# Ledger of designs, part 29: peptides against a protein of PDB entry 4J2C

Target 1, 107 residues: chain A of PDB entry 4J2C
Amino acid sequence: MEDPFFVVKGEVQKAVNTAQGLFQRWTELLQDPSTATREEIDWTTNELRNNLRSIEWDLEDLDETISIVEANPRKFNLDATELSIRKAFITSTRQVVRDMKDQMSTS

## One batch from the design tools (peptide; aimed at target 1 T65)

Design b2_p23_5_s1 (made by RFdiffusion4, then SolubleMPNN; from b2_p23_5, 16 letters changed)
Fold by OpenDDE base, seed 4:
Structure b2_p23_5_s1 (fold): chain B 107 residues (1-107), chain A 23 residues (1-23)
Amino acid sequence: as target 1 above (107 residues)
Amino acid sequence: ADELFEKLIKKREERKKLEELEK
């Protein structure tokens, strides 16, 4: 089987874009209660949490793919640059998720 | 390594299926 990293990465990128939109709306709803219904707040919050959870699971999957590749360097023969890019994506995406979760927890 | 990827994909598919059912 081929390395599934890029397939999962693509799904993470889509989920991040969705989460960013939901987070923006979540912020707007909290800033102006007159325009916010309970139904929309609840829906937005739930969808955002679900997306963030999905991303976190996918990042764990990506970490697993990295571990498999690094444990078998002769088979996959990835250069240092590609591995660095893969790891940087995981690290930066985790930070994006963490920042959103922190803001949701302190609001 | 191939077996590990296969297990990962299977686990992922099962999780995705469960997530859809919970919605």
Scores: peptide ipSAE 0.557, ipTM 0.906, DockQ to the pose 0.541
OpenDDE base, seeds 1, 2, 3, 5: peptide ipSAE 0.553, 0.554, 0.556, 0.554; ipTM 0.906, 0.906, 0.906, 0.906

Design b2_p23_5_s2 (made by RFdiffusion4, then SolubleMPNN; from b2_p23_5, 16 letters changed)
Fold by OpenDDE base, seed 1:
Structure b2_p23_5_s2 (fold): chain B 107 residues (1-107), chain A 23 residues (1-23)
Amino acid sequence: as target 1 above (107 residues)
Amino acid sequence: ADEHFEKLREKREKRKLEELKEL
């Protein structure tokens, strides 16, 4: 596969699933401090932030793949519907990341 | 590999290496 879109998409999907699990734990720890150690809070927070950062980098890379394809339509001949689906994935995933980051920043 | 994606691939590989070092 020359176009790396789907490979990167797969990595993003895995990272999102991981981040969602970490985010859930993060919220649980903060909701009940009596059950939380500072060490676990720090670990969870750090892991979550790392995952979110990785996702954001991958989303930029996905955007770049789209830019490359759009700049060279004669070479790639991507279907408009497929391109739309690719863009939708990036948009929706960015929103998922943004929602988690917003909650973390206001905690 | 398509030449249009070579720079992207190299950039990603470099970043992944850096991320691994941070773990």
Scores: peptide ipSAE 0.537, ipTM 0.894, DockQ to the pose 0.320
OpenDDE base, seeds 2, 3, 4, 5: peptide ipSAE 0.535, 0.536, 0.534, 0.536; ipTM 0.891, 0.893, 0.890, 0.897

Design b2_p23_5_s3 (made by RFdiffusion4, then SolubleMPNN; from b2_p23_5, 15 letters changed)
Fold by OpenDDE base, seed 5:
Structure b2_p23_5_s3 (fold): chain B 107 residues (1-107), chain A 23 residues (1-23)
Amino acid sequence: as target 1 above (107 residues)
Amino acid sequence: MDELFQKLIEKRKKREEEKKKLS
């Protein structure tokens, strides 16, 4: 049976990479004011926040796909191991997002 | 696509369209 999980997962992974790049730049701008303009700081901060929110939406969608699969075990016939791996991806990614958000909130 | 995921897919499409309008 067709399952959109991996398609959405791919989008999440791409968004995470983008967010990590923005986060790195964000930290660099704040660490060395001589290399930064207020405009770039504001832009980077805004883009990063929007990107993180997008990831959070996608993770909620991934959770929904899992809920649908779990509610219809006979139809999709996914074993416990695969479901566990899928859930682990979501959990790990949420942690990555939380770590970035925590650092932003304390700055 | 399985019909059980149809509503989810439609929701995602709508969200992406809204994001593009805001950007």
Scores: peptide ipSAE 0.589, ipTM 0.916, DockQ to the pose 0.323
OpenDDE base, seeds 1, 2, 3, 4: peptide ipSAE 0.578, 0.587, 0.587, 0.588; ipTM 0.913, 0.916, 0.916, 0.916

Design b2_p23_5_s4 (made by RFdiffusion4, then SolubleMPNN; from b2_p23_5, 10 letters changed)
Fold by OpenDDE base, seed 2:
Structure b2_p23_5_s4 (fold): chain B 107 residues (1-107), chain A 23 residues (1-23)
Amino acid sequence: as target 1 above (107 residues)
Amino acid sequence: MDELFQKLIEKREARAAEAAAAA
């Protein structure tokens, strides 16, 4: 009865928000060592990476749903506009994740 | 959409179970 895309999309959006919070803390910890312990840095880093990984998995799942829909257009009544919106969400979210990962790898 | 939904759920659950087992 439910469109699976929106279910996972919601989870991804929540995870992105969480990741952004962790990323903010991560940057703060690295910018001011006096306020950071190695333990907190490691914890924050791990939590952030785990969150990002979760998002990436969900994005792959969402991408698969699009592929399935496109392979069976008669079964799923989605117009081109809706598909474009879904693809845009995946693309933009992947970019958000990539940006955080890039900064983490270059720090 | 139900079939796709179920498939997606199963995939996510399978991954979660695998991750838990590997942890």
Scores: peptide ipSAE 0.234, ipTM 0.755, DockQ to the pose 0.381
OpenDDE base, seeds 1, 3, 4, 5: peptide ipSAE 0.230, 0.221, 0.225, 0.221; ipTM 0.759, 0.747, 0.753, 0.747; seeds 1, 4 fail the geometry check

Design b2_p23_6 (made by RFdiffusion4; failed a check: the pose's geometry)
Pose (drawn by RFdiffusion4):
Structure b2_p23_6 (pose): chain A 104 residues (1-33, 37-107), chain P 23 residues (1-23)
Amino acid sequence: MEDPFFVVKGEVQKAVNTAQGLFQRWTELLQDPTREEIDWTTNELRNNLRSIEWDLEDLDETISIVEANPRKFNLDATELSIRKAFITSTRQVVRDMKDQMSTS
Amino acid sequence: SVPTPDSSFYHTPSHVYSEGPSL
């Protein structure tokens, strides 16, 4: 089989981009004084987070699986490090948005 | 502010891996 990690990584990259866009408009709708648009934007943003959070759990499990069985997966170590790095950075990106959403 | 991901976010592997866990 082909390893789909990068495919799913790409999907996560797009959702984060979408989330970043919604977060920007979400901030605007609060800082320059309707309810319906705010509600739609808020829940779609949360929809992007739901998908991202789920995908990161699975992607993180795959790293755990690969490390428990290195010979089967024959992953380049540098490539593997970059995979964990993606998870680390993306989690931070998501957490940061939620924090701004909580205070703002 | 819009959070900014690090370079690993934009990383593309040099090639396709023939084996990987199911997702």

Design b2_p23_6_s2 (made by RFdiffusion4, then SolubleMPNN; from b2_p23_6, 12 letters changed; failed a check: the pose's geometry)
Amino acid sequence: MVPQPDSAFYYVPKYRHKAGPAL

Design b2_p23_6_s4 (made by RFdiffusion4, then SolubleMPNN; from b2_p23_6, 13 letters changed; failed a check: the pose's geometry)
Amino acid sequence: MVPVPGDAFYYVPKKKYKVGPEL

Design b2_p23_7 (made by RFdiffusion4)
Pose (drawn by RFdiffusion4):
Structure b2_p23_7 (pose): chain A 104 residues (1-33, 37-107), chain P 23 residues (1-23)
Amino acid sequence: MEDPFFVVKGEVQKAVNTAQGLFQRWTELLQDPTREEIDWTTNELRNNLRSIEWDLEDLDETISIVEANPRKFNLDATELSIRKAFITSTRQVVRDMKDQMSTS
Amino acid sequence: SEAETERLENLDKLKEYYTKTLE
C-alpha cells in the first residue's frame, strides 16, 4: 500500500486554511457593529475544528503505531520528525483560535 | 458534502494502511 498520511495531512491543511478564513470574518462581525451571519460563521468554524481535531487524533495514533513497529513502515526519521511537528504546530494553531473565540 | 466524503474516505485509507501493514 501507499502511506496516506500526507494525503490526510493535506486535508488538515486545507481545513485549517478554511478555519483561518472563517476566524477572520468571525472577528470582523464582532468588532464592527447580523445574528444569522454570526451564527452560521461560528458553527462552520466549529465544524472545521471538529474535522481537524478528529484527523489529528488519527494522525497522532499513526505515529505511535509506526514507532512501535519501525521496520514495517521504513519511514525516514527526518520525515517522521516532521510528521510529529505538523501535529504539534496544528494543535497549537487550533487551540489559539478557540482561545480567541472564547474571550472575544 | 462531496469534499467531506472524500476526506472521510482518505482517513479510512490511512487507518486501513496502518492496520494492514501490521498483518

Design b2_p23_7_s1 (made by RFdiffusion4, then SolubleMPNN; from b2_p23_7, 13 letters changed)
Fold by OpenDDE base, seed 1:
Structure b2_p23_7_s1 (fold): chain B 107 residues (1-107), chain A 23 residues (1-23)
Amino acid sequence: as target 1 above (107 residues)
Amino acid sequence: SKEEEEREENREKLRKFYEEILK
């Protein structure tokens, strides 16, 4: 079986892009109330929150795989660089999600 | 949706792959 990590990673990346789009619209709606309806604000907010939650869940799954790899290095063909890339992806993605969540909670 | 099903399938593959490695 092929390692599905990169497939899930790609899906998370896509979800992040979607969330960023929703976040941008969210900020636009709140920035100019004259162009915003309560319905769109609520929908956008809900979709954004759900997407962010899903991303966080996926990151936990991916993070678990890291632990498995580190505990069983001989069973995987991953070098230090590949492992570092995987770790960096999880860390940076969590930060991106956190930044959006922080802005949502303060607005 | 088809996309959701694919995600679920990939999550299952992820689980199975790494759990099998532990055996």
Scores: peptide ipSAE 0.483, ipTM 0.885, DockQ to the pose 0.819
OpenDDE base, seeds 2, 3, 4, 5: peptide ipSAE 0.469, 0.473, 0.476, 0.481; ipTM 0.880, 0.881, 0.883, 0.885

Design b2_p23_7_s2 (made by RFdiffusion4, then SolubleMPNN; from b2_p23_7, 12 letters changed)
Fold by OpenDDE base, seed 4:
Order: C-alpha cells, then structure tokens, then sequence
Structure b2_p23_7_s2 (fold): chain B 107 residues (1-107), chain A 23 residues (1-23)
C-alpha cells in the first residue's frame, strides 16, 4: 500500500479553501443581515462548522502518523525534510482553523 | 454523504497503513 498521507493532506487543503470561502460569506451575512435570509445564515454556519470539524479530525489523524513515525523511525523511509514539511502543514493548518473558530466564537 | 464516506475511507486507509506497518 502506498502512503496515504498526501491524499489526506490534499483533501484537507481543499477543505481549507472551501472553509475560507464559507467564512468570507459568513462574515458578510453577519455584517449585513439584509443580504440574506436566516436559512442562508444557518446553512453557511453549519457548512463552515462541519468543514472545520472535518479538517480538525483529519489533522488529528495526520498528527498521529507523525508520532508513529518518530517513535518508529526504522519502519518508515522519511527524511528530515519530508517530516518537517508534514509537521509544518499540520501546524499552519491548525492555526488557520483556530483563527476562524476564534472569530466565530466571539461573534 | 459521499464526501463524508470518502473521508471515512481515507481515515481507514491512513490507520491501516500506519498501524499495519508496525506489525
């Protein structure tokens, strides 16, 4: 079996892009309530929350793989550069998600 | 949904790969 890390990473990246679009719309709807119905606000909010949760779930799984690799270096053929890239992706993506969640919680 | 189903399958593949390689 081929390492599925990059597959999940790619889907997380797509989910982040989708979430950013939903977040922008969410901000617009709350800034000017006359721009949309309550149904659109609820839909956007739910879709955004679901996407963010999915990202967080995938990041937890990806982060677990890092721990497994570091605990068993002889089982995996990953150099320091590749491992660093994977860690950086998880860290930076968590920051992006946290920033959106913080803004949603304070609205 | 189809998207959630695909994500679940990918999660299973991820777990299978990284857990089975340790056996």
Amino acid sequence: as target 1 above (107 residues)
Amino acid sequence: SAAEEQREENRKKLREFYENILK
Scores: peptide ipSAE 0.520, ipTM 0.905, DockQ to the pose 0.766
OpenDDE base, seeds 1, 2, 3, 5: peptide ipSAE 0.511, 0.514, 0.512, 0.509; ipTM 0.903, 0.904, 0.904, 0.903

Design b2_p23_7_s3 (made by RFdiffusion4, then SolubleMPNN; from b2_p23_7, 9 letters changed)
Fold by OpenDDE base, seed 1:
Structure b2_p23_7_s3 (fold): chain B 107 residues (1-107), chain A 23 residues (1-23)
Amino acid sequence: as target 1 above (107 residues)
Amino acid sequence: SEAEEERKKNREKLREFYKKILE
């Protein structure tokens, strides 16, 4: 069986791209309330929150796999470079999500 | 949805793959 990490990583990346689009729209709606309907604001906000929550959940699963790898180095074929890439992806993605959440909470 | 089902399948694959490694 092929390691599904890259597949899940790809899905998370797509979700991040979607979230960034939703976040941009969310920002636009709040910057011009006169042109924004409550319905679109609510929809965008809910979709964004749900998307971010999904990403965070997937990152937890991915992070768990790294813990398993580090706890069982002799059973894994991953080199240091690949492991670093996986860790960097989780770290950077968490930061991207956190930045969006922080901006939402301060608005 | 189709996308959610695919996501569920991939999560299961992820779980099973690393479960197997632990054996």
Scores: peptide ipSAE 0.502, ipTM 0.889, DockQ to the pose 0.793
OpenDDE base, seeds 2, 3, 4, 5: peptide ipSAE 0.491, 0.495, 0.498, 0.500; ipTM 0.886, 0.886, 0.889, 0.889

Design b2_p23_7_s4 (made by RFdiffusion4, then SolubleMPNN; from b2_p23_7, 14 letters changed)
Fold by OpenDDE base, seed 2:
Formats: structure tokens, sequence, C-alpha cells
Structure b2_p23_7_s4 (fold): chain B 107 residues (1-107), chain A 23 residues (1-23)
């Protein structure tokens, strides 16, 4: 069996890109009311929140795999570089999500 | 709904793989 970590990682990356697009539109709608409808604001806000929540759930799943690997290093034979890449992805992605959430909560 | 389905499938794939490796 192939390790599905990279598959989920790829899906998270796509979701992040989608969220960033939604976030940009969300920002534009709030900064220029003349181009915004209440319907689009609500839709964009909800889609963005749902997307961010989905990413957070996926990151929890990925983070659990890290714990399993670290508890059983001989079973997976992952080198330090691979493990570091996986950890860095989770950490950096959480930060990206956090930044968007923080900006949404203060607006 | 579609995204939730996909996430559910991914979670299952992860579960199966890592459970299998640990056997």
Amino acid sequence: as target 1 above (107 residues)
Amino acid sequence: EEEEKKRKENREKLRKFYKEVLK
C-alpha cells in the first residue's frame, strides 16, 4: 500500500488555495460595498469558514499520522527530511489558517 | 456534501494504511 499522507496533503494544499481565493474576495467585498451584495457576502463568508474548518480537520488527521510514525519509527523507515517536511507542512498550514481566521474575527 | 464525502474517504484511507503498517 502507498502512504496516503501525500494525497491528503495535496488535497489540503488545494483547499488552502481555494480558501485564499475566498478570503481575497471576502476582503474585497468588505472594502468596497459598491461591488458587494448581502447574498455574496454571506455566501463567501460561509464558504470560507467551511473551507477553513475542513482544512483544520484534515490537519488533525495528518498530525495523528505524525504521532504514529514517531511512536513507531522502525515500521515506516521515514528519514529525517521526510518527517520534517510533513511536520513543517502541518505547522505552516495551521498558521495560514489561523491568520485568515484572526482577520475574519476582527472584521 | 461532496467535500465531506472526500474528507471521509481520505480519513478512511489514512486509517487503513497506518493500521496495516502497525500489524
Scores: peptide ipSAE 0.554, ipTM 0.911, DockQ to the pose 0.637
OpenDDE base, seeds 1, 3, 4, 5: peptide ipSAE 0.552, 0.524, 0.552, 0.530; ipTM 0.909, 0.900, 0.910, 0.899

Design b2_p23_8 (made by RFdiffusion4)
Pose (drawn by RFdiffusion4):
Structure b2_p23_8 (pose): chain A 104 residues (1-33, 37-107), chain P 23 residues (1-23)
Amino acid sequence: MEDPFFVVKGEVQKAVNTAQGLFQRWTELLQDPTREEIDWTTNELRNNLRSIEWDLEDLDETISIVEANPRKFNLDATELSIRKAFITSTRQVVRDMKDQMSTS
Amino acid sequence: SSSEETDEEVHERHDMLSEYYKE
């Protein structure tokens, strides 16, 4: 088989980009004073978070699985480090948005 | 709905990872 980690990584990357875009408009709709548009934007943004959070759990499990069985997966160590790094950074990106959503 | 479609797509990605890493 081919390893789909980078495919799923790409999907997470696109959803983050979508979330970033919705978050920007979401901030605007609050700072320059309708309800219907705010509601749609809020829930779609939460929809992007739902997909990202879930994907990150699975991607993080794959890293745990690869480390428990290194010979089967034969992953370049640098490549593997970059994978954990993506999870780390993406989790921080998502958390930061939610915090701004909570206070704003 | 948009939520159902997003969940389906995430589930497909989960299957892909499970098939490669767990099977």

Design b2_p23_8_s1 (made by RFdiffusion4, then SolubleMPNN; from b2_p23_8, 14 letters changed)
Fold by OpenDDE base, seed 2:
Structure b2_p23_8_s1 (fold): chain B 107 residues (1-107), chain A 23 residues (1-23)
Amino acid sequence: as target 1 above (107 residues)
Amino acid sequence: SMEEELERRSEERREMLRKFYFE
């Protein structure tokens, strides 16, 4: 069986790109009310939150796989560089999500 | 809905990971 980690990683990356686009629109709508409708603000906010929650859920699942691999090194036989890449991806992606959530919570 | 689709795809990914890492 092929390791599905990269599949989920790819989906997370797509969701991050989508979220960043929605976040940009969200900031634009809030900065210029003359070009914003309540409907678009609500829609954008909802879609953004949905994407962020999706990312966070996937990251939790990915993080769990790291723990499993580290607890069972002989079963998976992943080298240190691969594990480092996976950990770095989770860490950096969580930071990106955190930055967007922080700005949304303070607005 | 888009939200339902995100949830469905997330569940599929979770199952995919479980099959490989837990079984």
Scores: peptide ipSAE 0.559, ipTM 0.898, DockQ to the pose 0.830
OpenDDE base, seeds 1, 3, 4, 5: peptide ipSAE 0.553, 0.554, 0.558, 0.555; ipTM 0.898, 0.897, 0.897, 0.898

Design b2_p23_8_s2 (made by RFdiffusion4, then SolubleMPNN; from b2_p23_8, 12 letters changed)
Fold by OpenDDE base, seed 3:
Structure b2_p23_8_s2 (fold): chain B 107 residues (1-107), chain A 23 residues (1-23)
Amino acid sequence: as target 1 above (107 residues)
Amino acid sequence: SLEEELEKRVEERREMLRKYYFE
């Protein structure tokens, strides 16, 4: 059976791209009230929050797989470099999400 | 709702991971 980690990783990456687009629009709407409607602001904000939450949920699941692999190295036979790449992806993605959330909370 | 759809998709991916890693 093929390791589904990359499938979820890919979905997270897509969601990050979507969130970044929404975040950019969110920023633009707040910086130019003359072209922004309350309806679009609310929609963009809600969509952004939902996407960020989705990413965070996926990252929790991916992080758990790391723990399982490390606890059962003989079962999965994952290379140390591959584990490092997976950990780095989770860490860096969490940072990207955190940065957006921080800006939203301070706005 | 879109939120519910996102949650559903997350759960589907969670199940995918569980079948491989938790069993």
Scores: peptide ipSAE 0.623, ipTM 0.916, DockQ to the pose 0.842
OpenDDE base, seeds 1, 2, 4, 5: peptide ipSAE 0.615, 0.620, 0.622, 0.622; ipTM 0.915, 0.915, 0.915, 0.915; seeds 1, 5 fail the geometry check

Design b2_p23_8_s3 (made by RFdiffusion4, then SolubleMPNN; from b2_p23_8, 13 letters changed)
Fold by OpenDDE base, seed 5:
Structure b2_p23_8_s3 (fold): chain B 107 residues (1-107), chain A 23 residues (1-23)
Amino acid sequence: as target 1 above (107 residues)
Amino acid sequence: SLEEEQEKRTEERREMLRKFYKE
């Protein structure tokens, strides 16, 4: 069986791109209230939050795979370089999500 | 619907991970 880690990684990357687009629109709507409707603000906010929650869930699943691999190194035979890349992806993506959430909570 | 398709994909991804890592 082929390792499905990168399939999920790809889905997370797509979700991040979508979230970044929604976040950009969210900031634009709040920067110019004269061109924004309450309906669009609410829709954008809800879609963004839902997208971020989806990403966080997938990251938890990916993070669990790391723990399983580290607990069973002989079973998976994953080299240290690849494991580091996987960890770095999870860490950096969590940071991107956190940055957006922090800005939403303070704006 | 889009929501149903997304839920299906999410479940499939989770199942793939389970089969590979937890069996």
Scores: peptide ipSAE 0.530, ipTM 0.861, DockQ to the pose 0.613
OpenDDE base, seeds 1, 2, 3, 4: peptide ipSAE 0.528, 0.528, 0.527, 0.527; ipTM 0.859, 0.858, 0.859, 0.858

Design b2_p23_8_s4 (made by RFdiffusion4, then SolubleMPNN; from b2_p23_8, 10 letters changed)
Fold by OpenDDE base, seed 3:
Structure b2_p23_8_s4 (fold): chain B 107 residues (1-107), chain A 23 residues (1-23)
Amino acid sequence: as target 1 above (107 residues)
Amino acid sequence: SMEEELEERTEERRKMLEEYYKE
């Protein structure tokens, strides 16, 4: 069976791109109230939050796989470099999500 | 709803990972 890590990774990457687009729109709406409607702000905010939550959930699952692999190295025989890349992806993606969430919480 | 769809897809991915890593 093929390792599904890259499938989930790809889905997370797509979700991040979507979230970044929503975040940009969210920022624009809040910076120009004269052209923004409450309805669009609320919709954008909700969609953004939902996407961020989805990403975080996937990252938790991916992070768990790292722990499982490290606890069972012989079972998976994963290359050390690949494992590092996976860890880096999770760490960097969490940072991207955190940055957006921080800006939303302080608005 | 879109939220429900996201949750459903996330659960599907979780199951995919579980099949490989926990079984």
Scores: peptide ipSAE 0.589, ipTM 0.895, DockQ to the pose 0.828
OpenDDE base, seeds 1, 2, 4, 5: peptide ipSAE 0.585, 0.588, 0.585, 0.586; ipTM 0.895, 0.894, 0.894, 0.895; seed 2 fails the geometry check

## One batch from the design tools (peptide; aimed at target 1 D3 V7 R86)

Design b2_p24_1 (made by RFdiffusion4)
Pose (drawn by RFdiffusion4):
Structure b2_p24_1 (pose): chain A 104 residues (1-33, 37-107), chain P 24 residues (1-24)
Amino acid sequence: MEDPFFVVKGEVQKAVNTAQGLFQRWTELLQDPTREEIDWTTNELRNNLRSIEWDLEDLDETISIVEANPRKFNLDATELSIRKAFITSTRQVVRDMKDQMSTS
Amino acid sequence: AEAEERAERRTAFNEWLTKHREEA
């Protein structure tokens, strides 16, 4: 088989980009005074977070699985470090948006 | 067509992850 981690990584990257875009408009709709547009934007943004959060759980499990069985997967160590790094940074990106959503 | 391709990529990842969960 081929390893689909980078495929799913790409999907997470796109959803983050989408979430970043919605978050920007979401901030605007609050700072320059309708209800229907705000509601749609809020829930779609949450929809992007739902997908990202779920994908990060699975991707993080794959790292746990690879480390428990290194010979089967034969992953370059640098590549593996970068994978954890992606999860770390993406989690931080998502958390930060939710925090701004909570206070704003 | 884009939706079908996206579904295929998701199925491939789920099948790959299920296989490695069973082996664990």

Design b2_p24_1_s1 (made by RFdiffusion4, then SolubleMPNN; from b2_p24_1, 14 letters changed)
Fold by OpenDDE base, seed 4:
Structure b2_p24_1_s1 (fold): chain B 107 residues (1-107), chain A 24 residues (1-24)
Amino acid sequence: as target 1 above (107 residues)
Amino acid sequence: SEEEEREKKRKEFKEFLEEQRKEL
């Protein structure tokens, strides 16, 4: 088995990219109601929320992998640099999700 | 398919986590 962190990291990155695209469309639809159908607004909103939820769920699993590695560093033999990169990915991704959620909640 | 591959990897990941949880 490959390093388990990368399995989920890749999926999170894809979900983030998808969410960002959906968020952009969501913003456009709300800014110009004349071009927005209710069907597209609902679809976009639901898909966006689903992606954000998926990301948050996966980030919990990724956080757990960090805890596992830190609990038994000898077993996984990850250096401090790699661990820092993984932590940074989780932190930055959480911020990206939070930013989108904050904008959605204020609209 | 790509989706099947992702699901397979996710399953393996979950199994890994479950096993590690038991050991900690």
Scores: peptide ipSAE 0.239, ipTM 0.761, DockQ to the pose 0.633
OpenDDE base, seeds 1, 2, 3, 5: peptide ipSAE 0.221, 0.231, 0.228, 0.238; ipTM 0.752, 0.760, 0.754, 0.764

Design b2_p24_1_s2 (made by RFdiffusion4, then SolubleMPNN; from b2_p24_1, 14 letters changed)
Fold by OpenDDE base, seed 5:
Structure b2_p24_1_s2 (fold): chain B 107 residues (1-107), chain A 24 residues (1-24)
Amino acid sequence: as target 1 above (107 residues)
Amino acid sequence: SMEEEREKEREKFKEFLEKLRKES
């Protein structure tokens, strides 16, 4: 059976990079209102939220695969190292998203 | 297109996930 986990991982990584760029711009716009328009602020905020939602959606699916594999070790013979890498990726990515969301909610 | 490629990849992942659910 083909394992497309790496494909989704790559998409998530790209979305994270995009979100981080948007987040940086978002903070800059809020810190310097003289060079910011409401239009750009709204656009940046919307794009950022959309990217974060996309990441969270993918992480939910990826997390489900981990749960299934861990619950059925006899049926799925994944290398322990690979499983750890996948779990670490999901955990760390969730943290990155959480950090950005926390800052947005407090601003 | 890039969008079409992403859609195909998402479909493959969906199939993979369904297979995992079936085997669980």
Scores: peptide ipSAE 0.159, ipTM 0.680, DockQ to the pose 0.768
OpenDDE base, seeds 1, 2, 3, 4: peptide ipSAE 0.141, 0.140, 0.159, 0.106; ipTM 0.663, 0.673, 0.683, 0.646; seed 4 fails the geometry check

Design b2_p24_1_s3 (made by RFdiffusion4, then SolubleMPNN; from b2_p24_1, 14 letters changed)
Fold by OpenDDE base, seed 1:
Structure b2_p24_1_s3 (fold): chain B 107 residues (1-107), chain A 24 residues (1-24)
Amino acid sequence: as target 1 above (107 residues)
Amino acid sequence: SEKEELEKKRKEFKEFLERQRKEA
């Protein structure tokens, strides 16, 4: 089987980009009520939450792959640098999601 | 299609995880 990590990583990255766009629109809608409808606010909020949950779900799976590889490194023969890159991606992405969630919870 | 290929890879990923969980 081909290494599927990059595929899921790509999906996560797309979801992050989408979430960031939705988050920006979400903040704009809350800052200027004259340009915001209740329908758009609700839609944007729901789409944003859905994307964030999707990201978190995929990150759990990606994190599990790390644990699997580290439990049996000889089986997968992953380069140490590549493993570090994968860990860094998961960590940084979780932080990005956390920051957006924290700001949403305060509004 | 690209979408079909992505879905296939996602399925393979899920199956991979399931196999590893079963083997553990």
Scores: peptide ipSAE 0.310, ipTM 0.799, DockQ to the pose 0.638
OpenDDE base, seeds 2, 3, 4, 5: peptide ipSAE 0.306, 0.261, 0.279, 0.279; ipTM 0.796, 0.771, 0.778, 0.780

Design b2_p24_1_s4 (made by RFdiffusion4, then SolubleMPNN; from b2_p24_1, 16 letters changed)
Fold by OpenDDE base, seed 5:
Structure b2_p24_1_s4 (fold): chain B 107 residues (1-107), chain A 24 residues (1-24)
Amino acid sequence: as target 1 above (107 residues)
Amino acid sequence: AEKEELEKKREEFKKFLEEQKKES
């Protein structure tokens, strides 16, 4: 079995790309009401929130793998560089999600 | 299919996490 971290990482990356596209459309709909319908706004908002929740769920699983490795480093033999890359991915992705959520809550 | 392969890998990941939790 390949390192399971990369499997979930790939799913997160795809979900982030989808969320970013939905977020862009969401902002466009709110900025130009003349071209927007309530139905499209609601659909876009719901799809965006669903994607963000999916990302957050996967990030929790990824974060747990970090804790597991750090609790028993000799068992998994991950070098410091790889561990830092994984931590950075989780941290940066969590920030991206937070930024979108913050903008949605203030709009 | 890609979807089926991904689902299989996700299940393996889930099992991995559960096993590690039991060992801790």
Scores: peptide ipSAE 0.210, ipTM 0.737, DockQ to the pose 0.667
OpenDDE base, seeds 1, 2, 3, 4: peptide ipSAE 0.196, 0.206, 0.171, 0.227; ipTM 0.728, 0.736, 0.713, 0.743; seed 4 fails the geometry check

